# Ledger of designs, part 198: peptides against a protein of PDB entry 4GXB

Target 1, 277 residues: chain A of PDB entry 4GXB
Amino acid sequence: VPTEEVSLEVLLSNGQKVLVNVLTSDQTEDVLEAVAAKLDLPDDLIGYFSLFLVREKEDGAFSFVRKLQEFELPYVSVTSLRSQEYKIVLRKSYWDSAYDDDVMENRVGLNLLYAQTVSDIERGWILVTKEQHRQLKSLQEKVSKKEFLRLAQTLRHYGYLRFDACVADFPEKDCPVVVSAGNSELSLQLRLPGQQLREGSFRVTRMRCWRVTSSVPLPSGSTSSPGRGRGEVRLELAFEYLMSKDRLQWVTITSPQAIMMSICLQSMVDELMVKKS

## One batch from the design tools (peptide; made by RFdiffusion4, then SolubleMPNN)

Design b2_p28_1_s3 (from b2_p28_1, 17 letters changed)
Fold by OpenDDE base, seed 4:
Structure b2_p28_1_s3 (fold): chain B 277 residues (1-277), chain A 28 residues (1-28)
Amino acid sequence: as target 1 above (277 residues)
Amino acid sequence: GAERIVKEVEELNKELEENREKWEEVFS
């Protein structure tokens, strides 16, 4: 691609648009720095955020596709998909809420975390009780961002990334599930017919290994899974989990976001390794 | 297209294999 100056749109979690002038040849870090500069985010806080490729759904929700890698050219990565549904999103890229303390000491960092958290609550990624919702609303009305975040940090699935509904072979084959990644785990929420909502927690520290596989479904007449056209690649994330002492079991998630799930797992493991060292 | 996704998965799996030792250290 010829090097030229272009205007690139980067979205915040809440859909706020940040327009940056970059070169088509600018790598992910260059674009991230441009976004940071546009937002007046200090250089020392840039590392707490990443750029993600997402697909914007009809309802305005984001389906995370992957994290943009350092060597990628964000402009090319998004435009090559030839669909306006694909967007670049800025989001925090750490899992431990303790790092919020570093970020929220800066006004811009605080604003970014606040906007993301509000959005995550509104999208149902963070789970709230009625009382908690009331408290959060009160704090939001007062624009008490720090207090809002402190309360939010105590909420279920704070800091989690929620994926689109998909299918898993746990607890039984072909179970519809909602997967969320955060707090060094994959949370699988499911409701079996006639049963209450259940959550399976899979801690990354108990995942011996994981892998992503791709397959092209053979045109078997009946498997019109909703949303997959004929000939679409089927992606699966499989992980081997220590269910109990000396009992390993494979769990497989079938999702077009299997790659993103894997990226989250790796990211959580990397963060744990940093803490251990 | 399908080819792009397949390639991406292959690259990802390669990266996962390279990092396998890292999460084995975290595994308990």
Scores: peptide ipSAE 0.057, ipTM 0.698, DockQ to the pose 0.666
Fold by OpenDDE base, seed 5:
Structure b2_p28_1_s3 (fold): chain B 277 residues (1-277), chain A 28 residues (1-28)
Amino acid sequence: as target 1 above (277 residues)
Amino acid sequence: GAERIVKEVEELNKELEENREKWEEVFS
């Protein structure tokens, strides 16, 4: 793509559009800086956020595809997909809620976290009781953003990224699950026939290793899973997990978002390593 | 296309493998 000045749209979690003028050759950090400047986000807070490639669903929900890497050209990355469903989204890129304190001290940072949190609650990524929901609404009506966030930080799956429904081989083969990443874990929510909702927690500290695999399903005539078109690549995330003392077991998640899941795992590990060092 | 995804996965796995040695020090 020739180097030229273009208008690039970046979305906030709430769907607010931020238009920035960038070069087609600008890398991820350059675009992120442009977005920060447009929002009046201080330079010292830029590192708390990242740009993500997402697919916008019909209901306006975002399916996270991947985090844009440093070497990428965001304009090229999004436009090369040749679909208007793909968007670039700004989101916080840390997992420990303690870092919220740094971001919340700035008006723009506070607004970004607030917008993200409201969106995550509305999308059901953060789990709330009826009473908690009432309290949150009251705070929202009062525009008490700090108090809203403090309450939200106590909620289940605060700061988690929720993935689209997929399949895992745990606890049984071909189990439908909803995977969420956060708090240094993968949470697998599942409901087996005739059973209540269950959650499996897989802490990253107990993952010896993980990998993403790709396969091209052979055109088997019969079992076209309804959502996979002919020739779609099957992606899987597999991790070796310490289930108990001296017992390692592989767990495999089959999902189009396997890449994003692996990015989340790596990001969580990186953050933990920084804290231990 | 499928080829792009495969390549992306391969690159990702390479990066993961490179970082694995570092993580093994933290694995309990």
Scores: peptide ipSAE 0.040, ipTM 0.675, DockQ to the pose 0.547
Fold by OpenDDE base, seed 2:
Structure b2_p28_1_s3 (fold): chain B 277 residues (1-277), chain A 28 residues (1-28)
Amino acid sequence: as target 1 above (277 residues)
Amino acid sequence: GAERIVKEVEELNKELEENREKWEEVFS
């Protein structure tokens, strides 16, 4: 691609648009720096954020596709998909809420975390009780961003990424589940027929290994789930989990977001390794 | 297309395998 100056749109978690002038040859870090500069985010805080490729759903929610890699050209990556549904999103890229303290010290960092958290609550990624919701709304009305975040940090699934509904083979074959990644775990939420909502927690520290697989469904006649076009690649995330002492079991999640799930797992592991060092 | 996704998966799995030895030290 010839090097040209272009206008690139980067979205915040709340859908706010940040327009940056970049070169088509600018790599992910270059674009991230441009976004940071546009927002007046200090250089020392840039590392707490990343650019993600997402698909905007009809309801305006984001389905995370993957994290943009360092060698990628964000302009090319998003435009090559030839669909306006694909967007680049800026989001925090750490898992431990302790790092919020570093980011919150800066006004811009605070605003970014606040906007993300509000959006995550509105989208149901962070789980809140009625009373907690009332408290959050009160703080939002007062524009008390720090207090809002402190309360939010105590909430269930704070800092998690929620994925689109998918299928897992646990606890039973072909179980519809909602997967969320955060706090060094995968949370699987499911409701079996006639049962209450259940949540399974899979800690990354108990995952011996994981892999992503791709398969092309053979046109076998019967189970055409209506939503999968015959030509779509089926992605699966499989991980080997230590269920109990000396008992390893494979768990497989079938999802178009399997790649993103794997990226999250690796990112959580990397962060844990840094903490142990 | 499908080929790009397959390649991405292969690259990702390669990276995961390369880091597996490091993770085994943390696995409990």
Scores: peptide ipSAE 0.045, ipTM 0.683, DockQ to the pose 0.528
Fold by OpenDDE base, seed 1:
Structure b2_p28_1_s3 (fold): chain B 277 residues (1-277), chain A 28 residues (1-28)
Amino acid sequence: as target 1 above (277 residues)
Amino acid sequence: GAERIVKEVEELNKELEENREKWEEVFS
């Protein structure tokens, strides 16, 4: 692609559009810096955020595809998909809520965290009780962003990334699940027929290893889901989990977002390793 | 297309394998 100046749209979690003028040859960090400059985010806070490739659903929800890598050219990465459904989103890229303290000291950082948190609550990524919801609304009406965040930090799945509904082989084969990543775990929520909502927690520290696999389904005459055209790749995330002392078990999640799940796992592990050093 | 996804998965798995030894040190 020839190097030229282009206008690139980057979305915040709440759907706010940030337009930046960049070169088609600008790498991820260059684009991130441009976005930060446009928002007046200080340089020392840039590292707390990342650019993500997402698919915007019909309802406006974001399905996270992957984190943009350092060597990528965001303009090329998004435009090469030849679909307007794909967007670039700015989101915080750390897991430990303790880092919120650093970010929220700055007005722009505070606003970004607030917007993200509001959006995550509205999308149902953060779980709230009726009473908590009332309290959050009250704080939102008062425009008390710091207090709002402090309350939000105590909520279930604060800071988690929620994935689209998918299938796992846990606790049973072909079990529909909703996976969320955060707080150094994968949370698998499921509802079996006639049962209440259950949640399985898989801590990354108990994952011996994981892998992503890709397979091309054989044209089985069985009606595959109508959306899978000939040649769609099936993605799976498999991890070996320490269920109990000296008992390892493989858990497999079948999801188009298997890559993103793996990225989240690696990111959580990396953060934990930094803390232990 | 499918080829791109396969390549991305391969690269990702390579990175995971490279970091596996380091992670095993903190695996509990």
Scores: peptide ipSAE 0.022, ipTM 0.649, DockQ to the pose 0.559

Design b2_p28_1_s4 (from b2_p28_1, 14 letters changed)
Fold by OpenDDE base, seed 3:
Structure b2_p28_1_s4 (fold): chain B 277 residues (1-277), chain A 28 residues (1-28)
Amino acid sequence: as target 1 above (277 residues)
Amino acid sequence: GAEELVKEVEELNKELEEKRSVWEEVFA
């Protein structure tokens, strides 16, 4: 691609548009720096955020596709998909809420976290009770961003990335689940017929390994999975989990977001490694 | 396309394997 100056749209979690002038040859970090500059985010806080490729759904919700890699050219990555549904989103890229303290010290950082958190609550990524929702709404009305975040930090699935509904082979085969990644775990929420909502927690520290697999369904006439058109790549995330002492079990999640899930796992592991060092 | 995705998955798995070895060494 010839090097040209282009206008690139980057969205915040709340859908706010940030337009940046970049080169088509600018890599992910260059674009991130441009976004930071446009937002007046200090350089020392840039590392707390990343650019993600997302698909915007009809309802305006974002389905995270993947994190943009360092070597990628964000302009090319998004435009090559030839669909306006694909967007680049700025989001925080750490998991431990302790890092919020560093980001919140800056006005712009605070605003970014606030906007993200509000969006996550509105989208149902963060789980809130009625009373908590009332409290959050009150704080939002007062525009008390710090207090809002402090309360939000105590909420279930704060800082988690929620994926689209998918299928897992746990606890039963072909079980519909909602997967969320955060707090060094994959949370699998499911409701079996006639049962209450259950959550399975899979801590990354108990994952011996994981892998993403891709398969192309053979045009075998009979497997009418109604929703996947003939020829769509099936992605799966499989991880080997230590269920109990000396008992390893494979868990497989079938999801178009399997790559993103694996990125989250790796990111969580990386963060844990940084903390241990 | 499908081929690109397969390559991406392969590369990702390779990276994961490399990192796994480091992880096992540190936590072992």
Scores: peptide ipSAE 0.021, ipTM 0.485, DockQ to the pose 0.450
Fold by OpenDDE base, seed 5:
Structure b2_p28_1_s4 (fold): chain B 277 residues (1-277), chain A 28 residues (1-28)
Amino acid sequence: as target 1 above (277 residues)
Amino acid sequence: GAEELVKEVEELNKELEEKRSVWEEVFA
């Protein structure tokens, strides 16, 4: 692609548009820096955020596809998909809420975290009770962003990334699940027939290994899942989990977001390693 | 297309394998 100056749209979690002038040849970090500059985010806070490729759903929700890699050209990555549904989103890229303290000290950082948190609550990524929702709404009306975040930090799945509904082989084969990644775990929410909503927690520290696999479904006549066209690649995330002492079991999640899930796992592991060093 | 996605998965798995050794030490 010839090097040209272009206007690139980057979205915040709340859907706010940030337009930046970049080169088509600018790498992910270059674009991130441009976004930071446009927002007046200090250089020392840039590392707390990343650019993600997402698919915007009809309802305006974001389905995270992947984190943009360092060597990628964001303009090319998004335009090559030839669909207006794909967007670039700025989001925080750490898991431990303790790092919020560093980001919240800056007005721009505070605003970014606030916007993300509000969006995550509105989208149901963060789980809230009726009472908590009332409290959050009150704080939002008062525009008490710091207090809002402090309350939000105590909520279930704060800081988690929620994926689209998918399928797992745990606890039963072909079980519909909603996966969320955060706090060094994969949370699998499911409802078995006749049972209440359950959540399975898979801590990354108990994952012996994981991998993403791709397969082309054989045209089996009857089991074409509605919406998977002939030739669509099936992605799976498989991890070997320590269920109990000396008992390892493979768990497999079938999802188009398997890549993003694996990126989250690696990111959580990396953060844990930094904390242990 | 499908081929690009397969390559992406392969590269990702390679990266994961390289980092696995470090994580295995922490897991053990």
Scores: peptide ipSAE 0.027, ipTM 0.524, DockQ to the pose 0.504
Fold by OpenDDE base, seed 1:
Structure b2_p28_1_s4 (fold): chain B 277 residues (1-277), chain A 28 residues (1-28)
Amino acid sequence: as target 1 above (277 residues)
Amino acid sequence: GAEELVKEVEELNKELEEKRSVWEEVFA
């Protein structure tokens, strides 16, 4: 692609648009720096955020596809998909809420975390009780961003990334689940027929290994799920989990977001390794 | 396309395999 100056749209978690002038040859870090400059985010806080490729759904929700890699060209990555549904989103890229303290010291950082948290609550990624919701609304009305975040940090699934509904083979085969990644775990929420909502927690520290597999479904005549055209790739995330002492079991999640799930797992592991070091 | 996605998965798995050795030491 010839090097040209272009206008690139980057979205915040709340859907706010940030337009930056970049070169088509600018790498992910260059674009991230341009976004930071546009927002007046200090250089020392840039590392707390990343650019993600997402698919915008009809309801305006974001389905995370993957994190943009360092050597990618964001303009090319998004435009090559030839669909306006694909967007680039800025989001915090750490898991430990302790890092919020560093980011919140800056006005722009505070605003970014606040906007993200509000969005995550509105989208149901962060789980709130009725009483908590009332408290959050009160703080939002007062525009007390720091207090809002402090309360939010105590909420269930704060800092988690929620995925689209998918299927797992745990606890039963072909079980519909909602997967969320955060706090060094995969949370699997499921409701079996006639049962209450259950949550399974899979801590990354108990995952011996994981892998993403891709398969092309053979045109078996019967399971034409509407919309899977000839040639759609089925993605699965499989991980080997220590269920009990000396008992390893494979768990498989079938999801178009299997790649993103694996990226989250690796990112959580990497963060844990940095803390141990 | 499907082929590109397969390649991406293969590359990802390769990266995971390289990091697995380090993680296995922590797991252990």
Scores: peptide ipSAE 0.021, ipTM 0.524, DockQ to the pose 0.517
Fold by OpenDDE base, seed 2:
Structure b2_p28_1_s4 (fold): chain B 277 residues (1-277), chain A 28 residues (1-28)
Amino acid sequence: as target 1 above (277 residues)
Amino acid sequence: GAEELVKEVEELNKELEEKRSVWEEVFA
């Protein structure tokens, strides 16, 4: 691709558009720096955020595809997909809420976290009770961003990334689940008719290993779910989990976001390693 | 059934919480 100056759109979690002028040859970090500069985010806070490739759904929700890698050219990465549904999103890239304290000290950082958190609540990524929702709305009306975030930090799945509904082989084969990654775990939520949301927690510290696999579904004659075209690549995340003392079991999640899930796992492990050092 | 599955997950989570301290020692 010839090196040219282009306008690149980067979205915040709430869908706010940030337009940056970059070169087509600018790498991920260059684009991130440009976004930071546009937002007046201090250089020392840039490392708390990353650029993600997402697919925007019809309802405006973001399906995270992957984190953009350092060597990537964000402009090329997003435009090569030849679909307007793909976007680049800026989001915080750490898991421990303790790092919020560093980010919140800056006005821009605070605003970014606030916008992200509001969006995550609105999208149902963060789970709230009726009372908590009332409190959050009150704080939002008062524009008390710090207090809002402090309350939000106590909420279930704060800081989690929620994936699209998918299928797991746990606890039963072909079980519909909603997977969320955060707090050094994968949360598998099951919605059963007439029942409350139930959650299975898989801590990364209990995962011996994980892998992503791709396969082409064999034309099985009967259960053609009408929406899966015969040629759609099936992605799976499998992890070996310590269920009990000396009992390892493989759990497999079938999801188009399997790659993103694996990225989250690695990121969580990396963060834990930094904390232990 | 769905109810059994939910119970299994709850039990699993409970077991995992109870054993978390032991496992952290094993993997540390």
Scores: peptide ipSAE 0.017, ipTM 0.363, DockQ to the pose 0.031; fails the geometry check

Design b2_p28_2_s1
Fold by OpenDDE base, seed 2:
Structure b2_p28_2_s1 (fold): chain B 277 residues (1-277), chain A 28 residues (1-28)
Amino acid sequence: as target 1 above (277 residues)
Amino acid sequence: DEEERERRRREEEERRERELKEWEELFS
């Protein structure tokens, strides 16, 4: 692609648009720096955020496809898909809420976290009770961003990424599940027949390994994966989990977001390793 | 405040782990 100056649109989690002038040859970090500059985010806070490729749904929600890698050219990555549904999104890229303290010290950082958190609550990524919702709304009306975030940090699935509904082979074959990644775990929410909603926790520290596989379904039968057309590539995330002492079991999640899930797993592991050092 | 937050996180983790254990027992 010829090197040209282009206007690139980067979205915040809430859909707010940030327009930056970049070169088509600018790498992910270059674009990230441009976005930071546009927002007046200090350089020392840039590392707390990343650019993600997402697919915008009809309702405006984002389905995360993958994190943009350092060597990628964001302009090319998004435009090569030849669909306006794909967007580049800025989002915080750490898991431990303790790092919020660093980001919140800056006005711009605070605003970014606030906007993201509001969006995550609105989209149901962060789970709230009726009473908590009332409290959050009150704080939002008062524009008390710090207090809002402090309350939000205590909420279920704060800091999680929620994935689109998919299918797992656990606890039963072809079980519909909602997967969320955060707090060094994959959370699997599901409802078995005749049972209430349950959430299973798969801690990354108990994962021996994981892999992503792609396959083309055979024309034989109904695909177990909801929303997949005939002939579409089937992506699966499989991880080997320590269920009990000396008992490993493979769990397989079938999802178009399997790649993103694996990225989250690796990112969570990496962060844990940093904490241990 | 921070101690309360950590306590809540631990309690939630324990809940999830118990639920996972119940699922495991189904395959035992």
Scores: peptide ipSAE 0.077, ipTM 0.474, DockQ to the pose 0.020; fails the geometry check
Fold by OpenDDE base, seed 1:
Structure b2_p28_2_s1 (fold): chain B 277 residues (1-277), chain A 28 residues (1-28)
Amino acid sequence: as target 1 above (277 residues)
Amino acid sequence: DEEERERRRREEEERRERELKEWEELFS
């Protein structure tokens, strides 16, 4: 791609558009800095955010595809997909809510966290009771952003990234699940036949290892998983989990977001390591 | 042979019980 100046659209979690003038050759950090400058986000807060490639669904929700890597060219990464459904989104890139305190001290940072949190609640990524919802709405009406965030920080799955419904081989083969990543875990929500909704917690500290694999199902195989078109690449995230003392078991999640899941896992592990150092 | 079969069955049952317990611990 020839180097030229282009207008690149970067979205916030709430769909707000940030237009930045960048070069097609600008790397992820360059674009991130441009977005920060456009928003008047201080340089020292840039590191708390990342750019993500997402697919915008029909309902306006974002399906996270992956985090843009440092060496990537965001303009090329998004345009090469040749679909307007793909967007670049700015989102916080840390897991521990304690870091919110640093970000919230700045007006722009506060606004970003607020917008993200509102969106996450509206999309059902953060789980709220009726009473909590009432309280949140009251705070939203008052535009009490700090108080809103403080309440939100106490809510279930605050700071989690929710993935699209997918399939796992645990606890049963081909089990429909909703996976969320956050708080150093993968949360698997599932409903077995005749049972209530259950949530399983897979702590990253109990994962020995994980891997992402891609495969192309054979067209002739009648046993193709329901819902996948013939010839679609199947992505799987498999992790080896310490179920009990000295008992390891592999769990496999089949999802087009397997890459993003693995990125989340690595990011959570990295953050834990930083905290320990 | 029968004692060994019975032992294996018991071991399998114990394994299943452990796995179920572990599942219940994971899913709350």
Scores: peptide ipSAE 0.196, ipTM 0.671, DockQ to the pose 0.038; fails the geometry check
Fold by OpenDDE base, seed 4:
Structure b2_p28_2_s1 (fold): chain B 277 residues (1-277), chain A 28 residues (1-28)
Amino acid sequence: as target 1 above (277 residues)
Amino acid sequence: DEEERERRRREEEERRERELKEWEELFS
């Protein structure tokens, strides 16, 4: 693509639009810096955020596709898909809520975290009780952003990324699950017939390895995921998990977001390594 | 052939029950 100045739309988690003028040749970091400048976010806080490629659903929810890579060209990446469903989203890119303290000391950082958190609650990514929801709404009405975040930090799945409903082979074959990534784990929420909602926690520290595979189901094969077209690519995330001492078991998640899941796993591992250094 | 099919069915059922039990032990 020839180098030219273009207007690029970057969305916040709540769908708020940020328009930035960038070059088509600008890399991810360049675009991120442009967004930061537009928002008046300090340079020292830029590293706490990343740009993500998402697919916007009919209801306005975002399905995360992947994090934009460092040397990627965001304008080319999003426009090459030739679909208005695909968007670039700014979101915080760390897992440990302790880093919120650095970000929320700045007004713009605070606003970004607040907007993201409100959106995550509204979309059900952060799990809240009725009473907690009441308290959060009260704080929201008062525009007490810091207090709102402090309360939110205590909530279940705060800081998690929630994926679209998908299928796992654990605990049962073809089990519908909702996967969330955060706190150095993959959380699998599911309800077996006649049972209560349960959550399985797969800690990354107990994953020996993981891989993403892609396949095209054959028309005559029963390998097509329910609801997928005959010719659609099937993505799977498989990880080998230490269930008990010296007992490894493979768990496979079938999801179009398998790549994003793997990115989350790697980023969680990377963050743990930084914290241990 | 039918016996082999039945054997596989039973083995799959046993696998399912074991996995369910493991899930309950680990995450309930």
Scores: peptide ipSAE 0.190, ipTM 0.696, DockQ to the pose 0.032
Fold by OpenDDE base, seed 5:
Structure b2_p28_2_s1 (fold): chain B 277 residues (1-277), chain A 28 residues (1-28)
Amino acid sequence: as target 1 above (277 residues)
Amino acid sequence: DEEERERRRREEEERRERELKEWEELFS
């Protein structure tokens, strides 16, 4: 792509549009800095956020595809897909809520976290009871952003990224699941026949390794993946998990978001390593 | 042959019980 100045749209979690003037050759960090400047976010807080490639669903929800890489060209990455459903989204890129304290000290940082949190609650990524929802709404009406976030930080799946419904081979083969990443774990929500909704926790510290694989299903009547066309690439995330003492078992998640899941895993591990260093 | 079959059956049952316990611990 020839180097030229372009207007690039970057979305916040709530769908707010941020237009930035960048070069087509600008790397991810350059674009991120441009967005930060547009929002008046201090330079020292830029590192708490990242740009993500997402697919916007019909209902306006975002399906996270992957994090934009450091040397990637965001303009090229999004435009090369030649689909209007793909967007670039700014989101916080850390997992430990303790880092919220640093971000919340700044007005812009506070607003970004607030907008993200509101959106995550509205989309059901953060799980709330009726009473908690009432309390949150009250705080929202009062525009008490700090108090809102403090309450939200105590909620189930605060800071998690929720993925689209997919399939896992655990605890049963071809089990429909909803995967969420956060708090150094993969949470698998599932409902077995005749049972209540259950949530399984797979801690990254108990993962020996993980990998993403891609395959092309054979055109056969038995290989119908729900919601996928025949011949489409099948992505899988497989991780080897320490189920019990000295017992490792592979768990495989089949999802078009397998790459994003692996990015989350790596990001969580990296953050843990930094914290322990 | 029968003793070996019974041993294998017991080992399989123990494996299943262990897996069930592990599942229950994961999905609390």
Scores: peptide ipSAE 0.195, ipTM 0.674, DockQ to the pose 0.039

